Peptides against a protein of PDB entry 2AZE. Designs and how they scored, part 2

Target 1, 148 residues: chain A of PDB entry 2AZE
Amino acid sequence: AQECQNLEVERQRRLERIKQKQSQLQELILQQIAFKNLVQRNRHAEQQASRPPPPNSVIHLPFIIVNTSKKTVIDCSISNDKFEYLFNFDNTFEIHDDIEVLKRMGMACGLESGSCSAEDLKMARSLVPKALEPYVTEMAQGTVGGVF
Target 2, 101 residues: chain B of PDB entry 2AZE
Amino acid sequence: GRLEGLTQDLRQLQESEQQLDHLMNICTTQLRLLSEDTDSQRLAYVTCQDLRSIADPAEQMVMVIKAPPETQLQAVDSSENFQISLKSKQGPIDVFLCPEE

## One batch from the design tools (peptide; made by RFdiffusion4, then SolubleMPNN; aimed at target 1 F93 I95, target 2 V76 E80; its pose is not in this set)

Design b1_p20_1_s1
Fold by OpenDDE base, seed 4:
Order: sequence, then C-alpha cells, then structure tokens
Structure b1_p20_1_s1 (fold): chain B 148 residues (1-148), chain C 101 residues (1-101), chain A 20 residues (1-20)
Amino acid sequence: as target 1 above (148 residues)
Amino acid sequence: as target 2 above (101 residues)
Amino acid sequence: MLPTLKMVKSSKPRTYNFTL
C-alpha cells in the first residue's frame, strides 16, 4: 500500500514535469517557425525589390514593443549614458516581446492558436526538422496535451 | 495489480520525457544555428508596416525598444501607477517610434 | 524611417521583471 502510494506521487510529479516540458517545447517550435518564416519572407522581399530596405526603416530582432492609446501622456526620463529609462504613463499600456509580435504577424502560421489552414500547416512543417513535424501536427490540432 | 500498473505507467512516462528532451535539444540546436548565421540575423527584422499590422498607429502609439542582453525591464500597470523602467548593464538602450505615415 | 525618442533626465523604478 505504501509502495503504491509512493509510486502514485512519483507518477504525478513526472506528469507535471512532462506538461511543463511540453509547453516549453511548443514555445521553442513556435520561435523556430516564426524566425525562419520571417527570414524567408524578408529574403524573398529583398530579392523581389532587388535591394534591402532603407536604413532605419526596419527593426532587427531582438526588440520589445510598447503600445498605448494615442491619448496617453508619456513622460520619459533617460540617463545621460542611455543605460536607464523611465517611462511614466497616465493610462494603461501593453508590452509585447518580439516573438509575440511575430506571432501576431502570422509568422508562426497560426500554429500558436491552432488556427492553421492546410497551407499554413504545410509551411510550418517545412520550417522544422523532420523529427519535429509530428509535434507540429499535434499543435495544429490542439492534441499536444496527451502523453506519448 | 495496482503496483504493476503504476510501475508500467512510470516506465511509459520516462520514455515520453526522454522523447521530449530529444525534441527540445533539436529545437535548441536549430535556434542556436539561426543566431549564429549572419545572413539570417541580417534578415531578422520587422518593418513599420508590420508593426502597424499589430497595433494601428492611428489608434495606438507604438514604441520599439532595443536593449542589450541582460537589460532589466520592470513594469507597473495598475489604476494608481503606470510605469516602465529599463536598466541596461551592457550598453545604451535605443527607443524608436513607429510613425502613422 | 523610424524616429528616435527625445532624451530627458532621471533614474530608478521597480516591479514586474523581464529580461531582454
């Protein structure tokens, strides 16, 4: 009886650890897809334009985005060496990292929300090593929650 | 019996975790390769048009922050205080605005 | 072209922590 109880505790511990790793893996996959898709898009665009975009017209990764209403008053204080910034807002704001921006741009092919078309899924699969393709498929179907 | 069932479950879970670890290693390797590829890094950018697609400057002010690695960001978003603090350890922080037009 | 924000003087705040 005690032995079984100990094993049940261990079982639960392992299940939780697996769940955590599943979440981490999904995020890593999304990052990989988003990055590769972005690079491909830009490569194609530059080829079509026969030139890179003008300087200062693009933002290279990594970055973060802060957005707020246009009506929001922002007070910004910057240290002399620009090592420190302080922004004070009179209303709420949003912060997004570059990965979230890429997701919202569709660079993760809707995989992050399980909203992939057949074409989106095909693209997503093409941007990962073969070993990851089954997992990408599961993500698209929303079936990753299972233990395999 | 119960003991045998639990033992079998644990073995299966171990196998599943090993599979996950393997896949994670593959992903980590791929991301590292991307970070080490100069051409990929050159092409890893977004445009103002991209930023407008996620937050319309007609309605939202869009600010872009580029900071060195290990920069600390602290944010407070409450009814009484709305604040973002940035502190870099490795160099200057750059802040850009995405124009409406 | 992306305009840069103007510079102002001050320092020190804290709460939710993110690492860039």
Scores: peptide ipSAE 0.028, ipTM 0.878, DockQ to the pose 0.179
OpenDDE base, seeds 1, 2, 3, 5: peptide ipSAE 0.027, 0.025, 0.022, 0.022; ipTM 0.877, 0.871, 0.871, 0.869

Design b1_p20_1_s4
Fold by OpenDDE base, seed 4:
Structure b1_p20_1_s4 (fold): chain B 148 residues (1-148), chain C 101 residues (1-101), chain A 20 residues (1-20)
Amino acid sequence: as target 1 above (148 residues)
Amino acid sequence: as target 2 above (101 residues)
Amino acid sequence: MLPSLKMVKSSKPKTYNFTL
């Protein structure tokens, strides 16, 4: 009886760990797809334009975005060496990392929400190694979570 | 019996976890390759138009922060305080404003 | 670069790290 109880505890521990790793893997896949898709988009765009975009017209990764109402008053303090910044707002703000920005741009092909068209899914699959394709399919279907 | 069933379950879970570890290793390897590829990094950018699709400057002010690795960001967003603090150890921090037009 | 904004002081909240 005690042995069975111990194994049940271990079983639950392993299930939880697997669930955590599944979540981490999903995020890694989304990052990979988003990055590769972004690079591909920009490469194609530059080829069509026969030139890169003007400097200072683009923001290279990594970055974060801070947005707030245009009516929000922002006070900013900057150290002389620009190593420290302090922003004070009189209202709420939002922070988004670059990956979230890419997702909202559709660079993850809607895979992040399991809302992929057939074309989106095809693109997503094409941007990962073959070993990851089944998992991408599961993500698109919203069926990730099972133990294989 | 119950003991035998549990033992078998644990073996199966171990195999599943090993598969996950393998897939994660593949992913991290791919990401490292991307980070080390100069051409990919050159092309890893967004435009102001992209940012407008995230938060329209007609309604929202959009700031972009570029900071060196290991930069610390602290944010307070409450009814009492609205603050962002940035502290870099490896270089200067750059802040940009996305134009409305 | 951002236009010159107003200056203020203070600190210490929720922590995030920038990564590549």
Scores: peptide ipSAE 0.034, ipTM 0.870, DockQ to the pose 0.114
OpenDDE base, seeds 1, 2, 3, 5: peptide ipSAE 0.023, 0.022, 0.021, 0.022; ipTM 0.870, 0.865, 0.866, 0.869

Design b1_p20_3_s1
Fold by OpenDDE base, seed 2:
Structure b1_p20_3_s1 (fold): chain B 148 residues (1-148), chain C 101 residues (1-101), chain A 20 residues (1-20)
Amino acid sequence: as target 1 above (148 residues)
Amino acid sequence: as target 2 above (101 residues)
Amino acid sequence: SARQQYIAQIQARVQKINSR
C-alpha cells in the first residue's frame, strides 16, 4: 500500500514535469519559427531593395520595448558608464520582450494563439525540422497536452 | 493489479518525457545554429515600421532597450509608483526612441 | 545616496532611431 502511494506521488510529479516541458517546448518552437521567419522576411526585403536598410533604421535582436502614452512624463537617470538606468513615469507603461514583438508582428504565424490559417500553418511547418512538424500541427489545433 | 498499473504508467511517462527531451534538443540546436550563423544574426532585426505596426507612435511613445546578458530589470507599475530600473553587469545599456514620422 | 551621486537625470540622452 505504501509502495503504491509512493508511486502515485511519483506519477503525479512526472506528469507535472511533462506539462512544464510541453510549455517550454511550445515556446521554443514559437521562437524558432519567429526568428527564422523574421530572417527570411528581411532577406527577401533586402534582395528586393537591392540594399540593406540604413544602419540607424533597424534594431537587432535581442531587445525589449517600453511603451506608454506620449503624454506620459518620463524622467530618465543614467549612470556615467551607462550601466544603470532609472526611469520614472507619471503614468502606466508596458514592457514587451522581442519575442512578444515578433509574435505581434505575425512572425509566429498565429501559432501562438492557434489562429493560423492553412497557409500560415504551412509556413510554420516549413520553418521547423521534420521531427517537430507533428507538434506544430497539434499547436495549431490546440490539442497540445497529450502524453506521447 | 494496482502496482502493475502504476509501474506501467511510470514507464509510459518516462518514454513520453524522453520524446519531449528529444524534441527540445532539436529546437535548442536549431536556435543555436541561428545564433551562430553570421548572416542570420545580421538579418535578425526589426524596423521602426515594425514597431509602429504594433504601437502607434502618434499615440504611444516607444522606447527600445538593448542590454547585455544578465542585466537586471525591475519594474513597478502601480498607482503609487511607475518605475523601471536597469542594472547591467556586462556593459553599457542602450536606449532608443522610435520616432513618429 | 551614493547611487544618486553617480547617476544623472537627463531627458535628452535617449537616442532617437534614425537620428544618430
Scores: peptide ipSAE 0.021, ipTM 0.871, DockQ to the pose 0.030
OpenDDE base, seeds 1, 3, 4, 5: peptide ipSAE 0.020, 0.020, 0.019, 0.016; ipTM 0.872, 0.873, 0.868, 0.867

Design b1_p20_4_s3
Fold by OpenDDE base, seed 2:
Structure b1_p20_4_s3 (fold): chain B 148 residues (1-148), chain C 101 residues (1-101), chain A 20 residues (1-20)
Amino acid sequence: as target 1 above (148 residues)
Amino acid sequence: as target 2 above (101 residues)
Amino acid sequence: SRAAYGQQLKEKAQRINKRL
């Protein structure tokens, strides 16, 4: 009886670990799709323009963005070596990493919310190795969570 | 029996986790390949136009933070205001404003 | 609420730290 109880506890622990890994895998897939799609977009754009964009007009990954009302007062303290920054805002602000920005740009093909069209899904599948295609399909359908 | 059923479940879960690990390794490998490819890194950028599509600079001020790996970001609540603290371990942090065109 | 906003902000900062 005690042995069975111990195994039941371990079973639950493993299920939770698998759930966590599923979440991590989904995020990794989204990152991969977003990055590859971004690179592809920019490559095509540069080819069409027959030139790269001006150096000061682009922001290379990785980055973080902070946005707030233009009326927000921001005080910034910077260390002499620029290793430390302290920002003070007198109102609310938002923080987003580059991945979230790419998602909002549609670089993840709407897969992050399961709202991808057939064409979006086709694009997403084309940007991952064959072994990941079934998982991409599950993400698009919102059916991720099953145990293999 | 109960013991046999649980043992079988654990074996199946182990196989499932191994499959997940394999898929995750594939993903991390692909991401690493992107990071090691010079052309991909050159093309891994967004424009100010992209950022404007996310947050209109006419209404919102948009700051861009480029921090080296292992930088610590903290959000702190103050009684009077809100704070962001950045502490880098590997180099200087760059902060600039996204212009409104 | 302000408290809820602050809590969400802290949680998001923690997630962003995973990316940095």
Scores: peptide ipSAE 0.449, ipTM 0.922, DockQ to the pose 0.848
OpenDDE base, seeds 1, 3, 4, 5: peptide ipSAE 0.440, 0.438, 0.449, 0.446; ipTM 0.922, 0.922, 0.922, 0.923; seed 1 fails the geometry check

Design b1_p20_5_s3
Fold by OpenDDE base, seed 4:
Structure b1_p20_5_s3 (fold): chain B 148 residues (1-148), chain C 101 residues (1-101), chain A 20 residues (1-20)
Amino acid sequence: as target 1 above (148 residues)
Amino acid sequence: as target 2 above (101 residues)
Amino acid sequence: SEREKYIKKLLEKAQRINAR
């Protein structure tokens, strides 16, 4: 009985670890797809335009976005060396990292919500190594989570 | 019996975890390759038009923060206001606004 | 509350950003 109990505890620990790794893997896959899709989009756009965009018209990764109402009063204090910033807002604001921005742009092909069209799924699969394609398919179908 | 079943389950879970580790290694390798490719990094950008699709500058002010790696970001809730604190260890932080046009 | 939800979301995002 005690031996079985010990193994049950170990089983639960392993299951939780696997669950965490599954979550991490899904996020990594989304990042990979989003980045590659972004690069592909921009490459195609530049080729069509026959020139790169103006340097000051684009924001290179990585970045963070902070947005708030235009009516929000913002005070900013900056250290002399610009190593430290402090922003004060009199109302709510939002923070988004570059990955979230890419997802909202559709760069992850809707895979993050399992809302891929046939075309989206095709694109997503094309942007990952073959070994990851089955996992992408499961993500699109919302069937990820089982032990394999 | 139960013991035999649990033992078998643990072996199967070990195999599953090994498969996950392998897939994660593949994925992280791909991300590293992307980060090391100068052409890919040159093309890894968004436009202000892209950002407008996230938060319309007609209604929202959009601030862009470019900070070195390992920069700490802290959000603080107070009774009177809301704060963001940024502290870099590797270099200066650049902040600018995304135009509406 | 709505405020609590906002704060929680904000803190979670900050945590995720710092974890990268």
Scores: peptide ipSAE 0.439, ipTM 0.919, DockQ to the pose 0.819
OpenDDE base, seeds 1, 2, 3, 5: peptide ipSAE 0.432, 0.436, 0.031, 0.438; ipTM 0.919, 0.919, 0.872, 0.920

Design b1_p20_5_s4
Fold by OpenDDE base, seed 5:
Structure b1_p20_5_s4 (fold): chain B 148 residues (1-148), chain C 101 residues (1-101), chain A 20 residues (1-20)
Amino acid sequence: as target 1 above (148 residues)
Amino acid sequence: as target 2 above (101 residues)
Amino acid sequence: SAREEYIKRIKEKAARINAR
């Protein structure tokens, strides 16, 4: 009984580790798809415009976004070397990294929420190596919880 | 019996984890290739118009933060206000506002 | 409270961003 219990503990430990790795893998896949899709979009757009956008009109990755109401009073303290910033807000704010922005732009093809159309899924598959395509399919179906 | 079943389960879980590790290695390799490709990095950008998917600059103040890798971001609470702390280790931090369209 | 939930959410999000 004790021997079996020890193995049960180990089993649970491994299951939790696998769950964590599944989450990490899904995020990595979404990042890859989002980045490649963004690059593809911009390449096409620049070709159609016959020139790149003005340098000051674009934001290169990586970046962080902070947004709040225009009525929010913001105080900013900056160190002399600009290595440290302190922002004070008199109301709530939101923070977003570049990956979240790309997801909301649809660059991950809705895969992050399982909202992929057939065309979205096709695009997503085309942006990953062949070995990852089955996992992308599972993500789209919401069936990644299985043991493979 | 139960012991044999558990032993078999553990072996199967080990194989599954190895497969996950392999797939993760493939992903990290692809991301590395993107980081090493100059043209891809040149094209890895968004516009202020794209940021409207997060918040409309007409209604919200949208601040963009460009910070070096390993920069520490911390949210701090107080009874008087809300705070964001940024601490970089590798270089200066750049902050600017996204203009209204 | 709503404030406590907000603070918790923001702190967790900041932690995720740092971990990337």
Scores: peptide ipSAE 0.568, ipTM 0.925, DockQ to the pose 0.717
OpenDDE base, seeds 1, 2, 3, 4: peptide ipSAE 0.563, 0.566, 0.562, 0.564; ipTM 0.925, 0.925, 0.926, 0.925

Design b1_p20_8_s2
Fold by OpenDDE base, seed 2:
Structure b1_p20_8_s2 (fold): chain B 148 residues (1-148), chain C 101 residues (1-101), chain A 20 residues (1-20)
Amino acid sequence: as target 1 above (148 residues)
Amino acid sequence: as target 2 above (101 residues)
Amino acid sequence: KPTFIIGKKPKFINFSVKKE
């Protein structure tokens, strides 16, 4: 009886670990798709323009975005070596990481919300190795973990 | 029996986890290859137009923070305190503003 | 207080940061 109880605890532990890894894998896949799609977009854009964009008009990954009302007063303190920053706002703000920005740009093909069209899904599948395609399909259908 | 059933479940879960690990390794390898590819690095950027599509600079101030890996970001967003603190261990932090045009 | 670590995998892509 005690042995069975111990195994049940272990079973639950492994299930939780698998769930965590599933979440991590989903994020990795979305990251890969978004990044490759971004690179592809920019490559095509530069080819069409026959030139790269002006240096001061682009921001390379990685980055973080902070946005707030233009009326918000921001006090910024910077250390001498620029290793430390302190921002004080008089109103609320939002923070977005670069991956979230890419998702909102549609670079993840709507896969993050399961709202991808057939074309979006085709694009997403084309941006991952063959071994990951079934998982991409599951993500699009909202059936991740069904195999387990 | 109960023991046999649990043992079988654990074996199946082990196989499932191994499959997940394999897929994760494939994915991380792809990301590493992208990070090591010079052309991909050069093309890994967003434009001001992209940022404007996320937050309208006519109404929102859009600040971009570029910091080295492992930089710590602490944010407080409450009625009494609105603060962001950044602490880098590997180099200087750069801050940019998305211009309104 | 929410704490974020910039550039930490798997959440972020790890590239070298340069001033633009």
Scores: peptide ipSAE 0.026, ipTM 0.868, DockQ to the pose 0.073
OpenDDE base, seeds 1, 3, 4, 5: peptide ipSAE 0.024, 0.025, 0.025, 0.025; ipTM 0.871, 0.870, 0.870, 0.871; seed 5 fails the geometry check

Design b1_p20_8_s4
Fold by OpenDDE base, seed 1:
Structure b1_p20_8_s4 (fold): chain B 148 residues (1-148), chain C 101 residues (1-101), chain A 20 residues (1-20)
Amino acid sequence: as target 1 above (148 residues)
Amino acid sequence: as target 2 above (101 residues)
Amino acid sequence: KPTFIIGRKPKFIKFSYKKL
């Protein structure tokens, strides 16, 4: 009886760990797709233009963006060495990391929300190793974790 | 009995976890390859136009933060306080605005 | 209160910064 109880506890622990790993894997896949798609887009654009964009016209990853209403008043304090910044807003703001920006740009092909067209899914599959393609399909169908 | 069933369940879960670990290793390898590829790094950028598609500067001000690794960003967003604090330990922080079209 | 640490975890891609 005690042994069964111990195994049941272990079972629950493993199930939770698997669930967490599934989430981590999905995020890793989305990152991979988003990054590769971004690189591919930019490569194509530069090829069409026959030159890279001006160095100061693009923002390389990683970055964070903060957006707020154009009417928001912002007070900024900066340390002398620029190691510290303090921003005070008179209204709400939003913070987005680079991955979220890429997702909103469609770089993850809508896979993050399960809103993939056939073309989007094809693109997503093409941007991952063969071993990951089945999982990409499961993500698109919303069937991840169905084996548990 | 129940013991045998649980034992079998754990074996199946172990196999599933091993599969996940394998897939994650593949992903990690791919991400590492991307991070080590100089051409990929050079091409890993967004434009101001991209940022405008996320938040239109006609209505929203878009601020970009570039900071050294491990820089801390603390945010407070409440009716009484709207604040962002940045603290770097490894170097200066760069903040710039995305221009309006 | 949300706290963000700029950077990526070990399994994520880490790119170099550029200054505009």
Scores: peptide ipSAE 0.051, ipTM 0.881, DockQ to the pose 0.062
OpenDDE base, seeds 2, 3, 4, 5: peptide ipSAE 0.033, 0.025, 0.027, 0.028; ipTM 0.877, 0.874, 0.874, 0.872; seeds 2, 3 fail the geometry check

## One batch from the design tools (peptide; made by RFdiffusion4, then SolubleMPNN; aimed at target 2 Q72; its pose is not in this set)

Design b1_p21_6_s4
Fold by OpenDDE base, seed 4:
Structure b1_p21_6_s4 (fold): chain B 148 residues (1-148), chain C 101 residues (1-101), chain A 21 residues (1-21)
Amino acid sequence: as target 1 above (148 residues)
Amino acid sequence: as target 2 above (101 residues)
Amino acid sequence: SFKLYLSSSALKRYKVTVVKE
């Protein structure tokens, strides 16, 4: 009885770990899709324009953004070496990392939110190795981890 | 019996985890390849227009932060004000505003 | 209050702390 109980505890532990790894894998897949899609978009855009965009007009990954109302008063203190910044806001703000920005741009094909059309799914599948395609399909269907 | 069943379950879970690890390795490898590809990295950018698409500059200002790895980012929510502090140990932090059109 | 939209990658890359007072 005690041995069985110990195994039950271990089972639950492993299930939780698997769940965490599933989340990690999903995010990795989304990143891969988003990055490749972004690169593809930009490559196409540059080809159409027959030139790269001005260097100061683009923001290379990685980055984070802070957005707030234009009416928000921001006080900024910067160290001399620019190693330290302190921002004070008189109103609420949002922080987004590059990955979340890419998701909102649709670079992850809506796979992150389950809003994946057939065309989106096709695109998503095309941007991952064959071994990951089944998992992408499961993500789109919301069936990841259904066995557990 | 119950013991045998649980043992079997654990074996199955182990196999499932191994499969996940394998897929993660594949994915990590792909991301590494992208990181090592010069052309891909050159093209791994967004524009201010992209940022405007997710944060309407008509109503919102967008600040871009380029910070080295391991930069400390602290957000403080207080009744007096909202605060962001950045502390880097690996190099300078670059902050700039995304201009409006 | 502020909103944070940070991926796990960002959380790994940066040392993020949130303080509520």
Scores: peptide ipSAE 0.579, ipTM 0.924, DockQ to the pose 0.945
OpenDDE base, seeds 1, 2, 3, 5: peptide ipSAE 0.571, 0.578, 0.358, 0.566; ipTM 0.923, 0.924, 0.906, 0.921

Design b1_p21_8_s1
Fold by OpenDDE base, seed 2:
Structure b1_p21_8_s1 (fold): chain B 148 residues (1-148), chain C 101 residues (1-101), chain A 21 residues (1-21)
Amino acid sequence: as target 1 above (148 residues)
Amino acid sequence: as target 2 above (101 residues)
Amino acid sequence: STAKRLKEMEARANKQLARPL
């Protein structure tokens, strides 16, 4: 009986580990799709314009965004070498990483929220290696979580 | 029996985890390839227009922070303290606003 | 949540993947 209980504990441990890896894989897939889609978009845009955008008009990855009301007072302290920053706000703020920005831009094709159209899903599948396509399909259907 | 069933479950879970590891390896490899591709990195950018689409610059101030790898980020957002601390180890941190602001 | 986002950003900030060379 004790042996069986030990194996049950191990089973549960492995299930939890698999669940964590599934979450990590989903995020990696979203990152890949978003990045490739962004690059594709920009390549097409530059081709249409026959020129790259002005250097000061673009923000290269990686980055983070902090947004707050324009009325928020921000005090910024910067070290001499710019290795250290301290921002003090008098009101709430929001922080977004570059991946979240890309998701909100639709670069992940709505896959992150299961809001993929047929065209979005087709695009998403086209941006990943063949081995990942089934998983992309499962993500779109919201059926990720099963053991395979 | 119970033991046999559990043993079988563990074997199946092992196979499933191996499949996940394989898929993750494929995905990370793709990301590495993108990071090593000069043309992809050149095109890996957003515009101020993109940022305006997700944050209304008329009402919100949008601060962009470009930090090198291994930068420490600490933030407090409470009624008594609103603070962001950044500390890099690899180089200087760049902070700026979009030109439209 | 803010705490969750912060942890996620901290994790990404420490990673080298997908960063420009």
Scores: peptide ipSAE 0.252, ipTM 0.900, DockQ to the pose 0.287
OpenDDE base, seeds 1, 3, 4, 5: peptide ipSAE 0.025, 0.251, 0.143, 0.151; ipTM 0.865, 0.889, 0.890, 0.892

## One batch from the design tools (peptide; made by RFdiffusion4, then SolubleMPNN; aimed at target 1 I95 H96, target 2 P68; its pose is not in this set)

Design b1_p22_4_s2
Fold by OpenDDE base, seed 4:
Structure b1_p22_4_s2 (fold): chain B 148 residues (1-148), chain C 101 residues (1-101), chain A 22 residues (1-22)
Amino acid sequence: as target 1 above (148 residues)
Amino acid sequence: as target 2 above (101 residues)
Amino acid sequence: SSTKAKLQAMEARANKQLARPL
């Protein structure tokens, strides 16, 4: 009947919304783990060195990275107030945000790819509230996506 | 019947979504706490060594962009045009290279 | 295309992180 069809449409809509939220949650978890792990790493490093790093040697979040071949010619136009930049390249480039950089650094413990060792998983779990631990476990196993 | 089954499915999906919403709220709260903690923000940095570890400095140039919130980035990458446009609303944009590049 | 989609994803992520306070 029409009523059943309406409910089926609603069911599908909700399933899609849940899928989107699952993806968003996973990304948020990865951010949290990566940030906390980074802070922890740096805190430990500074304690061992007994001093902070030189200001010009570090890049504070947030930031964006653009990488291209060293052979790429780049022309840069900057407004007087530095509110506007225009970069022209003669070849392809890549853009990465700080979160992606942290992932590649291993700050997300390999959780982003489901490549966690037991030690990595332990670290990841330790960096999230208890309520998020089961989800972290699912991410590590690559089993996220089920309806619960 | 079919109607009863669908109704049950919708209830289960609602419960699942509520659980997700709760977890997301927890996560966003944690991120907010990190942003509000001065010490954490002081320690939230990477080094040029870190960047070199993820991009071969012998082959790649790495440009760092620091921009205020709400800055717009537009990129074009085609055979005819390769460009990045940055437009800030709240302040100046800083672009630099890591040392030894 | 795959390249276009990849670029759009990069741009979207960049803009998103530039919008966040953290």
Scores: peptide ipSAE 0.186, ipTM 0.894, DockQ to the pose 0.735
OpenDDE base, seeds 1, 2, 3, 5: peptide ipSAE 0.019, 0.068, 0.061, 0.176; ipTM 0.863, 0.876, 0.875, 0.894

Design b1_p22_4_s3
Fold by OpenDDE base, seed 1:
Structure b1_p22_4_s3 (fold): chain B 148 residues (1-148), chain C 101 residues (1-101), chain A 22 residues (1-22)
Amino acid sequence: as target 1 above (148 residues)
Amino acid sequence: as target 2 above (101 residues)
Amino acid sequence: SERKERLAKMEARANAQLRRPL
């Protein structure tokens, strides 16, 4: 029946949308954990130091990182108003957003790769609202992906 | 029957999606709270040491880009062209190296 | 190519970040 066929198409569409939302949710959770963990780390560090770091020694979010070999020659053209930048490299480069940097710093507790210890998982759970804890657990187990 | 089964599946999927939406809303709310909390934002920073842990400064140059929202970044990386273009409409772009480099 | 795909992903992430309020 045509109606059944239409519903099957819709079913598949919804399944795909759900998968996309699952991925988005996981990323949001990782961002939340990473941010809160970063803040917690820095708060503790500043308490230990009894002072904030020098302003020019830290980089506040948000930011983008570009890295390349120190041997890479970079030519930079900047508009007078600094609204436009053009960088020319003689070799390859990498671009990283702040979230990726935080993940590599371990701020997401290894949850992004499902490589979190019991302590990491405990930390991750502590940094999200109760409603999100089950999902964090599923992420750690690598069991996210099924339909509810 | 088949129709009834599919109808039930769609209802269940709708409920599942609603659950996801709810969780996403919770998460988005938490992120907004972080954005609005001045103390959190003050503490939302990385150090040059952190960046060194990501890219060894002995081998890599690390360039930091601070750009206004909606800034456009375009990159080309080929054997013939290695380029990054930044275009802002909402203010000046700040590009710098980590001071410890 | 894989290189092109990797670059596209990096560019997409960067632009996405530049659109974020955080």
Scores: peptide ipSAE 0.337, ipTM 0.912, DockQ to the pose 0.744
OpenDDE base, seeds 2, 3, 4, 5: peptide ipSAE 0.066, 0.319, 0.312, 0.322; ipTM 0.880, 0.910, 0.909, 0.911

